# Peptides against a protein of PDB entry 3OGK, part 79

Target 1, 307 residues: chain A of PDB entry 3OGK
Amino acid sequence: ATPDRLSRRFPNLRSLKLKGKPRAAMFNLIPENWGGYVTPWVTEISNNLRQLKSVHFRRMIVSDLDLDRLAKARADDLETLKLDKCSGFTTDGLLSIVTHCRKIKTLLMEESSFSEKDGKWLHELAQHNTSLEVLNFYMTEFAKISPKDLETIARNCRSLVSVKVGDFEILELVGFFKAAANLEEFCGGSLNEDIGMPEKYMNLVFPRKLCRLGLSYMGPNEMPILFPFAAQIRKLDLLYALLETEDHCTLIQKCPNLEVLETRNVIGDRGLEVLAQYCKQLKRLRIERGADEQGMEDEEGLVSQRG

## One batch from the design tools (peptide; aimed at target 1 L239)

Design b1_p30_2 (made by RFdiffusion4)
Pose (drawn by RFdiffusion4):
Order: structure tokens, then C-alpha cells, then sequence
Structure b1_p30_2 (pose): chain A 307 residues (1-307), chain P 30 residues (1-30)
């Protein structure tokens, strides 16, 4: 339908969610220029959806111009913006929305593709934003943003509950973790082990409410930092973990309250057996396919009728 | 013919997922 039709039928929308490209685009089957331009919708938002406080674009083309217009038109009223699997914008668009939308509660860019010219957008949040509840750039290449800014955001945003990040060294986020007192969910980061520091991590202060998490590149040697509070973990994202079938069993075994598990097929039939009696409350399970080129990551990394 | 086309699409999806994981592990090696 046209944006005109939407605003005529529902002039007082508070929350809008638009999907664009077919689901097949998540698998590199849809041309990049196929469509899903968000622009006519932003123009309609400017003129006729004067009550909108939350926008979620999914698999759509979003330009800097369109986000500059959205930020100016909705300003302090924009409580939530989700750029979900979108493309076509840059850090100029992010900066525009974080400077004009001073009361953003939830900002999300998971799996989006954009051009990164600088890191001022994150710094701008760190300097002026107090209201942030959820910040999410989970599956994203950011090389110019400072972990200091993220720590500062945690110090200023009492209501920060959920943060998902890119390839920050976990050690650089120690300050962030101490400051994020109310943090319930963390995903991302980078666990980079060097033989030089056998106990490079072991001294992580995780927020005492963290119960939904996934540490990227986590190996068997760093896995134990989860054991002190594994009884509390309700969601686990081992999708980007570097741990073998045997290690999965050991960790899954320690999470009796786990309700959500996402992982690669390395979990193996053996891992599913473990999951079968330790985690009776499991509600959602997703077993993504792993590295399927040179053996199934190990000789147990195949799930079957047994699992 | 429809079944052949569906199979080709599934193959392309599996290849894409395999390449994604290959890049992930190459990055982890760096």
C-alpha cells in the first residue's frame, strides 16, 4: 500500500514496522537495488504521522537524507529506531539521529550495512544521552568507535538493560561492565586469547543480572568465566563461538534454566542429548549450519535422528 | 522442473552459508 493509504487509515500511529526486501535477500539471492526504499515512508511520517514514537525498518534501503529527515521531523519524540538488516546509509545518518533525537530509548543497527566515516555518533550519545535502554549494533563492522564512549554511556544510562556490540576486545569493556549495573543482556565483543596470558580473562566482572548473553569467539579456555553464574543464564548465543562439541556439553550442562539457545551444528547429537535432560525449560532452539567444507568442524558436529 | 529449481536454490543457500562460516573462521585465525 501507499504511505498515503496508511496515514489516512491510521493517523495516530505510535509505532510502525515496515519490511522491504523478500526474506531471500538474507541469503544473497536478491539484487541489492531491488527495492525497499524507505524514503516515501519517511516523508509521510514527517507530514501525517505526527504521533510516531517508534520506527522499525527491516530489510530496507535507508539513506542519510532519509534519516536526517526522520530525525528532524520526529526529534525528541523518537523513542526507538530500529535499522534491522538495512543498507544505504552512513555514520552521518547515525549522527543526525543521535543529535536530534535526544531521548532515544532504543537504537538498533543489527546486521545493517553502511559506510563508516567516523565514530562521532557513539561519542554524541556518550555526551548527552541519558535515556538509552537498548543499544544494538550486534552484527556490524565498526572500526572507529571508542570503547571509552560505550563505558561512558553505561555510566550515564541508568536504565541500560541490553547492549550488543561488534568486535571490541572484551578486556577493553571491563569498565563498561562495572558501570552497566542493570545490564541483563550482552552479546558481541571479541575474546582474543594469546598464549602469553594464560589467564588473560578469568577476572571479568560481569554485571550481576546478566542472564542473556553471547560472547563472540569464546573458546574452551575462556568458557569458564560463565560458570560462576551459569545457573542464571536464560539465553545463550554460541553462534559465533569457537568451542567444540565436547565443550558445548560441558557448558550446556551447567545452565538448567536455559530457555533459548542458538548455536552451530557443532553442538552435535551429543550436545542435544545433554540439552535433553539438563534444560527442561528450553523454549527456542536454533541450530545454524557451521563450517561445512573441511569436515563438520569435528567428528561429532553432525546432528541426526539421534539428537 | 519446479523441483529442480528448488534444489538449485537450496544449493545456493547452502553455499552462501558455507562461505559465511569460512570467512568467520578465517577472521578468527587472524
Amino acid sequence: as target 1 above (307 residues)
Amino acid sequence: EEEEEEEEIEEKIEEYEAEKRKEFFEKAEE

Design b1_p30_2_s1 (made by RFdiffusion4, then SolubleMPNN; from b1_p30_2, 12 letters changed)
Fold by OpenDDE base, seed 2:
Structure b1_p30_2_s1 (fold): chain B 307 residues (1-307), chain A 30 residues (1-30)
Amino acid sequence: as target 1 above (307 residues)
Amino acid sequence: EEEEKEREIEEKIREYLREKALKELEKAKK
């Protein structure tokens, strides 16, 4: 569908999701110009879609100018922005979004590639937003953002329920976890093994409602930090965990209420047996092949809309 | 390929659960 046709047909559109071209699964093989440009859509949103609250761009090229236009056009009416596997923007574009859209509830940049200029966007979000429910920059490379800003967000946003981050040292997120009283989902971070301090992470206190979890680089030595609340885990992301087959079995046995598991081939047949034995509520299972076996994702470019 | 593998794994899990349920049922009849 063309932007002009969409606006004419649905002038009161509240939610728009655009999907660009498929890309290679491996990050290093993704070309920069893998998606369509959002500019025509942003122009149409700015001019004609005055009731739009939710925007989801998937596999699109998004410029800072596009984000700035969108931010100014929708301002506090924008509740959801998802830049899902997008490229072409910098943190200046993100800054524009959080500056103008102060009531945003969902902000996602998962698997997006961008140029990082500074951490001001997260700081601005921390200072002015109290509405945030979902923050997701999972599988991104932010080096200039502050864990303290994330803590501030958790303190100020009482409805914050899902946070997915990049490679923050988990110990730097202690304050965040303490502040995030209503957090149900957390993914990302970085667990860094210290041979001299095997119990480095044993004093981590997670939010009481946490039930969806994916800790990056979690090995068998760190895995016990989950045991106190393993029975309440409903979703587990082990795609970036450093667990072997036996470790999977150990963890799964402690998660009788597991509904969703995402992991790699390392789970094996033995892990499947353990799942069947202990996880009777399992609804979804995702098994990824190792990085060397990841094929191209066959996703059609679709445009979806909700009124 | 990933979807096929996921389906295969789901089938294995379902099969295992079915076998376990059957064994439990047999024990209860006894």
Scores: peptide ipSAE 0.018, ipTM 0.381, DockQ to the pose 0.020
OpenDDE base, seeds 1, 3, 4, 5: peptide ipSAE 0.014, 0.015, 0.017, 0.014; ipTM 0.366, 0.365, 0.374, 0.389; seeds 1, 4 fail the geometry check

Design b1_p30_2_s2 (made by RFdiffusion4, then SolubleMPNN; from b1_p30_2, 16 letters changed)
Fold by OpenDDE base, seed 1:
Structure b1_p30_2_s2 (fold): chain B 307 residues (1-307), chain A 30 residues (1-30)
Amino acid sequence: as target 1 above (307 residues)
Amino acid sequence: SAAREAAEIERKIEEYLREEALKRLEKAKE
């Protein structure tokens, strides 16, 4: 279905998800201005899809111009924008989105590659948005955004329930966690081991409703910070944790209500045994290959408990 | 029903993208 055909057939479309080709394939197989590029779709959205509230681009090429056009076309009607593993834009494009779409509820840039010009987009979001429910720039590299803006967002957006970030030092997010009273999910951050301060993170206070968690670079020394609320954890993302097999076993034993686990093959057979023994509510298990075997496309092997 | 419709639309779009990519690949091989 071409964009024009889609709009003619579904003029009242509210949600649109576009999946592009893998990045390598897009650059080689999809010429400019078609397929992997969102431009023709954004044009169609702007002109004909006037009821569209949710846009999800996956593995697409998205320019700042595309984002600007989309932002202006949908404005406060845009509730969800997901730039999932996209590329081609800068933070100027993000700025346009948050400037014009002030009632956006979900903003996702997970695993997207972009040029960072400044942190204005997050600041603008903090200054004007009160509707945000989900903010996700997980596995991105923002160096110019401020943790203070994230705190402001948490304070102003009472419905904020899920936040996934890049490599923020976790201690810089203390204010954010205090403000994010309704936060249920947090992923990302950076735990940095300090040999001189082994208890560096022991006083970290998480939101009371937090039950879905993935802390990047969490090692066995930092893992105990989860123990006070491990029983309420329902989802763990350990893909970027620095836990060995035994560490996995230790943590899993403390999470009897775990429903979703994402981890690396380091969990091993032993970890899986412990998981089976202690996590009777487990619904989904994702095991990825470690960095040494990264050459293969991560087949999301969702092992659903058949039993 | 809305979810099913959305899924169908997504599938059609994906199919279109695949077909077009294949066509372009074939043309590039000539």
Scores: peptide ipSAE 0.057, ipTM 0.631, DockQ to the pose 0.024
OpenDDE base, seeds 2, 3, 4, 5: peptide ipSAE 0.000, 0.024, 0.039, 0.022; ipTM 0.292, 0.500, 0.627, 0.562; seeds 3, 4 fail the geometry check

Design b1_p30_2_s3 (made by RFdiffusion4, then SolubleMPNN; from b1_p30_2, 17 letters changed)
Fold by OpenDDE base, seed 5:
Structure b1_p30_2_s3 (fold): chain B 307 residues (1-307), chain A 30 residues (1-30)
Amino acid sequence: as target 1 above (307 residues)
Amino acid sequence: DEERRRREIEEKIRRYLAERERRRLERAAK
């Protein structure tokens, strides 16, 4: 579909999702006018799609200029922006979005590749937004944003229910967790093992409604922090956890209400057996291949491909 | 897509493990 055809056929469009080619194909000579760039779509949105409130770009090339144009064109009417596995922008583009779209409810940058200039975008969001429900920059790396701004967002946004972050030290998010009273989902952070302080994380207090969780770098020593509320966990993201097969078995046994599990092949056949035994409400299982330790070869054989 | 995601996961884990090991060595050297 072309942008021009879309606006003529659907002038009252409220939600738009665009998918680019797989990233491997994006490195090939993409013609400037190819559907991989959002520019022609942003132009069309600005001119002809005046009711658009939700935009989802997946595997697209997005420039700061594109984001600025989108922000100014939609302003407070923009409720959802998802930059899913996108590239080509910087934090200046994000700053433009949060500056002009003060009523944004969903902001996602998951697995996007961008240049970080500063942390102003998160600060601006913290100062002016009270509508945010979903904030997701999972699998991104920020070094210049402040956990205090995240705490401010939690305090000011009463409807905040899902937050996914990069590699923040979890202890820096204590204030955030205290403020985020309605939070149901949290993914990311960083659990940093300290041999000198084995109980470093034992006093972490999570939001009472938390039921979807993925803590990055969680090992067997940190896993017990989940046990007090494991029975209420419905979704686990263990893709970046440092759990072995036996650790998976231990955790799964504590989560009888688990509906969604995402993990690596380290779960093994034994973990799958335990999962089948204890998690009767399981709806979705995703197993990714990956190395759990440095130098571990992808053992193809740990999970039987028995479909 | 799956292969790229796998690589990204593996690289993230490797970087973390390397940093953890570096921190352990730095503490042992003091």
Scores: peptide ipSAE 0.208, ipTM 0.758, DockQ to the pose 0.068
OpenDDE base, seeds 1, 2, 3, 4: peptide ipSAE 0.261, 0.019, 0.017, 0.022; ipTM 0.787, 0.505, 0.492, 0.521; seeds 1, 3, 4 fail the geometry check

Design b1_p30_2_s4 (made by RFdiffusion4, then SolubleMPNN; from b1_p30_2, 13 letters changed)
Fold by OpenDDE base, seed 3:
Formats: structure tokens, sequence, C-alpha cells
Structure b1_p30_2_s4 (fold): chain B 307 residues (1-307), chain A 30 residues (1-30)
């Protein structure tokens, strides 16, 4: 349905998910002439969807103005915002969201393309939010945000269970991991091998409940840091790990409770055999070739209402 | 080998982000 038809039919709508690649109109979600812009939806949200608390935009164009309007319209009622593979905004838009939506629980901008002006948005989030449960800017490039703000978020948000980040040096996240006592999922970061210091990461202490993990650039030398808790790992994201087939075999054998594996074709037939042998609880296997091949899906629109 | 693979992975990330940026520009131009 179009935004106006949807709001008329479901004025108490609480959750909205829009997918805008390539033809959202094929699902009768938005008119073709609206393209992949969220603007008409944000307008409708602001005017007529007064109970909306969860918004998920996937592969859509989102401007700072759209974010600002959404932020002001929903304020502390907004619990979830997912900018999934979106584009068109800057960190100013993010700042508006975190400034006005003080009770946001889920903030996602995974694989979104944006202009980074500063790190104020994360600082603002750190200073004022205590509700955050999920923070995800996986596969993004933030150069101006501070690991200290991430640590502050972990300290202040006791319900924080999932954090996915970009290219933070893992050693800069020591304080974060210490503070994030309830963290169950972590993805991202950057492991940087040092030939002169082979045990650079060996003393890393991860949150006790960590069971879903994906460390970027983890090679075979760093992989042993997982061994102490490998048996509790339920999900592995190895898309950006530097593991060869044999390394996969080594790690998989140590993860008997693995339920979800995401990796690249480097796992090979041998890795799959080992997976089948040792991971009897496996529920989902995703094998990719690269980041650019991820998310190639048809456009969809989902609307949820709760009475 | 590990450095080469790292570079490949980073390039894939960059390619994806560039693609998204281009899509934004293309849509804005229409």
Amino acid sequence: as target 1 above (307 residues)
Amino acid sequence: EEEEERERIEEKIREYLRKRALEELEKAAK
C-alpha cells in the first residue's frame, strides 16, 4: 500500500520496514514515481503514524532532513531505527536522531553510505542514552568517532547485547569489552598483526556472555584468542576473517555449538565436511564471495501492527 | 598472503560503499 493508504488503514502502526532496491513499487509499497526515497514515508509518519516506534529502511535514500523530521516526530517513542544499506545522509542526520530519540534501543546503519562530518552523534549517544540494546554500524567507515564513547555507551547501557562496529583497532576496545558485561554479540573491529609482537591480542578479555562473533581481519595467528570460549560460540561471521580452508577447519572443530556460520567460499568442501561433522546444531550457513554480493535481494515491504 | 587477502576484503567493502554512493547520486539526478 502507499503511505497514505497504509496510514488510513493502520493508524496505530508500530513497525514499518521498507526495502527500496530496485522496485519497491512492485510490491505496491510505494509509487514508482517516489523512487527509493524515504521522504514520503517520513512525511506520512510525521503526520499520521503517531504510534510508530520501529522503522527499518533498507536500500533507500535517506536525507538529513528526513532523519531530522523523523527524529522530531517520534522523539522518545522511537525505539528502533535501522538504516540498512541506505545512503544520502550525513552524521548530522544521525546526530539529530540520537539528540531527539533519547530512548532508542536499536540503532543500525550497517553497510550504509554516508558523509562523515564529525563524531558528535556517537558522543551524544554516549552522554545521554541508557536504553541502547543494539548498536550496529558494521561495514561502515567512521574515522571521527571515539572508542571512548563506545566504552561509555557500554557502561551506561546495561541492556546492550549486540554491537557491530567498523574499523576500530581491537586494542582500543579493551575498555569497551570490560564495560559491556552483558554483550552477547560483537562484530567488526580491526585486528592488525604485528610481526614483532605475535601475542599482541592474546590477552584480550571478551565479555563473558559473548556467543556471536565476527572479528575483521582475524588471521590464524589471532584465531587462538577465541579458543577459550569457542565452545560457547553460537554464531560466527567469518566474512572478513583472514582464514584459509585449514584455519576454518581448526576453528569449526572447536565450535560444537555453532548454529550460524557466515563465511566466504574459502571454506571449501573440506571445511564443509568438518562443519557437518562437528557442528550438529548448525541452523544456517551463508557462503558469500564478497561484500558487494551481499544484499542482492528483491525489494520488499513489510508492515507490522501491534494492538 | 594475509595482507593480500586483507586488501581484497577491504576493497570489497570499498566497492560496496562506492556502489551505494553512486546509487545515491544516480537517484538524485533523476
Scores: peptide ipSAE 0.023, ipTM 0.446, DockQ to the pose 0.034
OpenDDE base, seeds 1, 2, 4, 5: peptide ipSAE 0.022, 0.017, 0.021, 0.026; ipTM 0.370, 0.424, 0.340, 0.433; seeds 2, 4, 5 fail the geometry check

Design b1_p30_3 (made by RFdiffusion4)
Pose (drawn by RFdiffusion4):
Structure b1_p30_3 (pose): chain A 307 residues (1-307), chain P 30 residues (1-30)
Amino acid sequence: as target 1 above (307 residues)
Amino acid sequence: EELEEEEEELEEKIEEYEAEKRKEFFEKAE
């Protein structure tokens, strides 16, 4: 339908969610220029959806121009913006929204593709934003943003509950973790082990409410930092973990309250057996395919009728 | 029959894409 039709039928929308490209685009089957331009919708938002407080674009083309317009038109009213698997914008668009939308509660860019010119957008949040509840740039290449800015955001945003990040060294986020007192969910970061520091981590202060998490590149040697509070973990994202079938069993075994598990097929039939009696409350399970080129990651990384 | 063949080709392309994604993941881990 046209944006005109939407605003005529529902002039007082508070929340809008638009999807663009077909689901096949998540698997590199759809041309990049196929469509899903968000611009006519932003123009319609400017003129006729004057009550909108939350926008979620999914698999759509979003430009800097269209985010500059959205930020100016909705300003302090924009409580939530989700750029979900979208493309076509840059850090100029992010900066525009974080400077004009001073009360953003939830900002999300998971799996989006954009050009990164600088890191001022994150710094701008760190300097002036107090209301942030969820910040999410989970699956994203950011090389110019400072972990100091993220820590500062945690110090200023009492209601921060959920943050998902890129390839920050976990050690650089120690300050962030101490400051994020209310943090219930963390995903991302980078666990980089060097033989030089056998106990490079073991001294992580995780927020005492963290119960939904996934540490990227987590190996068997760093896995134990989860054991002190594994009884509390309700959601686990081992999708980007570097741990073998045996290690999955040992960790899954320690999470009796786990309700959500996402992982690669490395979990193996053996891992599913473990999951079968320790985690009776399991509600959602997703077994993504792993490295399927040179053996199934190990000789147990195949799930079957047994699992 | 031709439609079934096309569906099978699409499934193969999806599986190849997922395999390449994971290959890049492990290359980055190196």

Design b1_p30_3_s1 (made by RFdiffusion4, then SolubleMPNN; from b1_p30_3, 22 letters changed)
Fold by OpenDDE base, seed 2:
Structure b1_p30_3_s1 (fold): chain B 307 residues (1-307), chain A 30 residues (1-30)
Amino acid sequence: as target 1 above (307 residues)
Amino acid sequence: SAARRRAEKIREEIERYLRERALRERERAL
C-alpha cells in the first residue's frame, strides 16, 4: 500500500501501524538504513489524515524532521506514538513530540536506536503531561535523562499503568515507585549487586498494583524483594535476570498466579517441571536461547520507503 | 543498534555475575 492510497481509502483513519523489514537487532551487524522511511507517511498524515490519534512505526527509519512534522500536524490529538525498533532520530525529535503533543497517553521507543543529545524530552514530558498511561523506552540507552523527571511523571500522571525503562539504578527509582500508585507493569532498571551490602535493595517498596515485572540484572540476592507480592505477579520477564535454574525454581514456586513467563533456556527441564506444578494459570511461555545464540526474527516486513 | 548494545551489556553482566558467584560459592565451601 502507498500513503496516498491509504488516505484516499480511509480519510478518517484513527490508528496507523507500519512495519518495516524484519531484522535481527541483537548480535548482528546490520546497516541502520535497511528499512523503509516514514517520511512519505508523515507527509500524508500531515496533509490528509486529520483524525489520526495513534501511530505505530515498527522497524522504520524516522528522522527528527519526520517527528517534528508529525508532532505539529497532530498536536494534542496524538494519543499514541510507538517508535518500535526504529532508527534515524535524536532526542530532539522526541522533544518535539512531547512539546507539541501534551496529551499523549502512550510513548514508546523500545529497542530504537537514536542519538542522545540531552534529557530535555523527559523533562518536558514531566513538566506538562498529565495524561500518560504507558511510557516505554525498554532496551534503549539513555544516559542523560533524570530519574527525578520519571518521579514527576508518576506524580502527575494518575493513569500511569506501565513503565519500561533502560538502566536506571533501581534505588534512584524509589521516589518513582512511591509516586506511581496505579502502576501495574514495570520493566528494566539496573540492580547492582554490592557484596558488602547484600540487603541493598530489601527496603524497596513497589507499587501495590504491580503484577507485571521484569527487573534487569536481578540475581538471587535481589530476588527476595519480590516475595512479599509474588502471589500477585501475573507476568515475569526474566530474560535479563541473573538467575540460574535453581533460582528460577525458587521464584516460580512463589508465583502461583503467573500467566506469562519470559525467560532463557537456563530454566531447564527442572524449571519447567516446577512451572507446571505451581503455575496453573500459565497462558504463555517464552524461552529464549542464550544471548550469543539469538536467531533471526520470524516477523514479516510490510512496507518500503514508499509505504 | 541500541538493542544490540543493550544485549551485549547484559551478556557481559551475566558473565561477570556468574564468575563472581562461582568465586563466592567456592569461598563458602572452604
Scores: peptide ipSAE 0.020, ipTM 0.473, DockQ to the pose 0.039
OpenDDE base, seeds 1, 3, 4, 5: peptide ipSAE 0.019, 0.016, 0.017, 0.016; ipTM 0.486, 0.461, 0.454, 0.447; seed 4 fails the geometry check

Design b1_p30_3_s2 (made by RFdiffusion4, then SolubleMPNN; from b1_p30_3, 16 letters changed)
Fold by OpenDDE base, seed 4:
Structure b1_p30_3_s2 (fold): chain B 307 residues (1-307), chain A 30 residues (1-30)
Amino acid sequence: as target 1 above (307 residues)
Amino acid sequence: MEEEERRREIEEKIREYERKRALEELERAK
């Protein structure tokens, strides 16, 4: 489809999702210019799609100028922006979005590649937004944003239900968790083992409604922090957890209401057996394989064809 | 094994899987 054809056919379009490059582009397996630039689409949005509230770009090239144009064109009418595995922009583009789109409800840049200039975009979002429901910069590398701004967002956005972040030290998010009273989903952060303080995470207080969770780098020593509310967990993202097969078994047994599990091949046949035994409400299972097939892990850590 | 080393190992495994999948998608797209 072409942008002009879209606008002519659907002048009152409210939601647009565009897919550009194949996954290979994320690993420099194809030229960067292969696939879709959002520029012609943003131009069309600005000119002819004046009812558009939701924009989802997946694996596309997005410039700061594109974001600025989109922001100014849609302003407070823009409720959703998803930069899903996109590239080509900087945090200046994000700043433009949050500056002009003050009623945005969903902001996603998961797995996007960008140049980080500063943390102003998150600060601006914190200062002016009260509408945010979903914030997702999972699998991104922000080093210049402040956890205090995240806390402010949680305090001001009463409808905030899902937050996925990069490698924030979890202890820096204590204030965020306290403020995020309606949070149902959290992914990311960073758990860091401290031999001198083995119980440093045991006093973490999570939002009462939290039921979808993925803590990055969670090992067996940190896993018990979930046990107080494990029965209410419905979704687990263990892709980036430091759990072995037996650890998976331990955690799964604590989560009888689990509906969605995402994990690695390390779960093994044993983990799958435990999952089947204890998680009767399971609806979706995602197992990432990777180098586990070639790794030093024994056959017990591998999912067989029988599973 | 130190947690930091284990973390790096896991990240490498994930990247390798994603790379493999990406290559497969590329081949199908040709």
Scores: peptide ipSAE 0.018, ipTM 0.516, DockQ to the pose 0.035
OpenDDE base, seeds 1, 2, 3, 5: peptide ipSAE 0.016, 0.020, 0.017, 0.014; ipTM 0.407, 0.497, 0.504, 0.455; seed 2 fails the geometry check

Design b1_p30_3_s3 (made by RFdiffusion4, then SolubleMPNN; from b1_p30_3, 15 letters changed)
Fold by OpenDDE base, seed 4:
Structure b1_p30_3_s3 (fold): chain B 307 residues (1-307), chain A 30 residues (1-30)
Amino acid sequence: as target 1 above (307 residues)
Amino acid sequence: DEERRRLEELRRKIEEYEREKALKLLEKAK
């Protein structure tokens, strides 16, 4: 559909989701410049969709100018912005969003490709937002943002329930976790093994309500940090965990209330059997055939073909 | 066999994840 047709049919639209690439998109088959530009949609939003509070762009090309226009058009009425696997913008565009949309509740940039100019956008968000509920820049690379700003956000946004981040050293987030009293979901970070300090992460204190978790690069040595609250875990993202089949079995046995599991093929048939035995409340299971498993001769860690 | 039935149920729920996500893990391992 065209933007003008949409606005004519639904002048009171509150939520808009646009997809710029086929749902069946395969890795390396779709060029970065393939897909739709959000510009015509942003124009239509500015002119005719005056009640819009939620915008979700998936695999779209988004410029800083587009973000600036959207921000100014919706201002504090914008509650949700999801830039899902989008490209074409810089952190200046993000700065415009958080500067003008100070009541935003959900801000997502998961898997988006952008140019990082500075960390001002997160600082601005920390200084002025008290409404944030969901912050998600999972599987992105920010090098210029401050963990202190994330802590400030946690302190000021008492309804903050879900935070997904890039490769922050997890110990830099200690202050964040202490401040995020109502946090239910955390994904990302970076666990880095230290041969000289094997118990480096043993004193990590997680928010008491945490039940959806995905710690990047978590190995079997770090896995025990989850054991004290494993029984309350409802969702695990193990895609970026450094766990083998045996480690999966160990962890799964400790998570009887698990509802959602995302992991790699390394879980194997054995891991699936353990999952079936111990996780009776499982609702969703996502398996990725990890690249790290390619070339392995041993089939023990592989999931059998689906019939 | 209850466990077999449960396993089959899980397999029915299996959804393949996006391949792009797994690449980051490989890069980290290098």
Scores: peptide ipSAE 0.024, ipTM 0.419, DockQ to the pose 0.099
OpenDDE base, seeds 1, 2, 3, 5: peptide ipSAE 0.018, 0.006, 0.009, 0.014; ipTM 0.409, 0.329, 0.342, 0.385; seed 1 fails the geometry check

Design b1_p30_3_s4 (made by RFdiffusion4, then SolubleMPNN; from b1_p30_3, 14 letters changed)
Fold by OpenDDE base, seed 5:
Structure b1_p30_3_s4 (fold): chain B 307 residues (1-307), chain A 30 residues (1-30)
Amino acid sequence: as target 1 above (307 residues)
Amino acid sequence: EEEKKREEEIKKKIEEYLAERAKKLLEKAK
């Protein structure tokens, strides 16, 4: 489809999802058969799609100019922006979005590649937004953003339910967790083993409603921090955890209400047996080939629970 | 010590994978 044809057919479109390389199509998915640039689409949005409140770009090239144009065109009407596995922009583009779209509820840049200039975008978001429900920059590398801004966001956005971050030291997020009273999902961060301080994470306090979790680099020494609320965990992302087979078994048996598990081959047959025994509510199991096991590939395997 | 070494190796491999994935994503976006 072309932008022009889309706007003519659907002038009142509220949600748009574009994919640079289409796979299985769903409703509201507009495959990009062009060069993968969002520019022509942003132009069309700016000119003709006056009711658009949700934009999802997947595997597309997005420039700062594109983001700036989109931000100014939709302003506070934009509720959702997902830059899913996109590239071509910098944090200046993000700054434009959060500056002009002050009522944004969902901001995602998961697995996007960008140039980081500064942390102003997160600061601006913290200073002015009270509407955020979902913030996701999972599997990204921000070195210039402040955990204090994340804390401010948590304090000001009372409907914040899902936050996924890059490589923040978890201890820097203590204030964030205390402020994020309604948080249900957290992914990312960085747990770093310290032989000199083996118990440095044991006093972490998580939000009371937390039930979907994926802590990066969590090893067996840190895993016990989950035990107090393991029974309420519904989803675990262990793709980037540093758990061996037996560690998986230990954790899984403590999560009887687990519905979704994402992990690597390290779970093994033994882990699958334990999963079948203890997790009767399991709905989805994703197992990927781990980098620790003959290399990681960008492949996802969905399997049913073993009986 | 061996366990720590193992964890660091895994961490390194994960980081390498993520870097490679980012490159692939960039290529896919073009």
Scores: peptide ipSAE 0.024, ipTM 0.444, DockQ to the pose 0.033
OpenDDE base, seeds 1, 2, 3, 4: peptide ipSAE 0.021, 0.026, 0.017, 0.023; ipTM 0.473, 0.440, 0.389, 0.469; seeds 2, 3, 4 fail the geometry check

Design b1_p30_4 (made by RFdiffusion4)
Pose (drawn by RFdiffusion4):
Structure b1_p30_4 (pose): chain A 307 residues (1-307), chain P 30 residues (1-30)
Amino acid sequence: as target 1 above (307 residues)
Amino acid sequence: AWGPGELKVYEFDEPEYLQPLIEWEREEPP
């Protein structure tokens, strides 16, 4: 339908969610220029959806111009913006929205593709934003943003509950973790082990409510930092973990309250057996396919009728 | 082990990394 039709039928929308490209686009089957331009919708938002406080774009093309218009038109009213699997914008668009939308509660860019010119957008949030509840740039290449800015955000946003990040060194986020007192969910970061520091981590202060998490590149040697509070973990994202079938069993075994598990097929039939009796409350399970070129990551990394 | 639910298995002609292999969701009781 046209944006005109949407605003005529529902002039007082508070929340809008638009999907663009077919689902096949998540698998590199749809041309990049196929469509899903968000622009006519933003122009309609400016003129006729004067009550909108939340926008979620999924698999759509979003330009800097369109986000500059959205930020100016909705300003302090924009409580939530989700750029979900979108493309076509840059850090100029992010900066525009974080400077004009001073009360953003939830900002999300998971799996989006954009051009990164600088890191001022994150610094701008750190300097002025107090209201942020959820910040999410989970699956994203950011090389110019400072972990100091993220720590500062945690110090200023008393209601920060959920943060998902890129390839920050976990050690650089120690300050962030101490400051994020109310943090219930963390995903991302980078666990980089060097033989030089056998106990490079072991001294992580995780927020005492963290129960939904996934540490990227987590190996067997760093896995134990989860054991002190594994009884509390309700959601686990081992999708980007570097741990073998045996290690999965040992960790899954320690999470009796786990309700959501996402993982690669390395979990193996053996891991599913463990999950079968320790985690009776399990509600959602996703087993993504792993590195399927040179053996199934190990000789147990195949799930079957047994699992 | 977890009661009734929806189980989905995915197949691909040319499978790649992080494509869905198996998805399971538990059904809520009425």

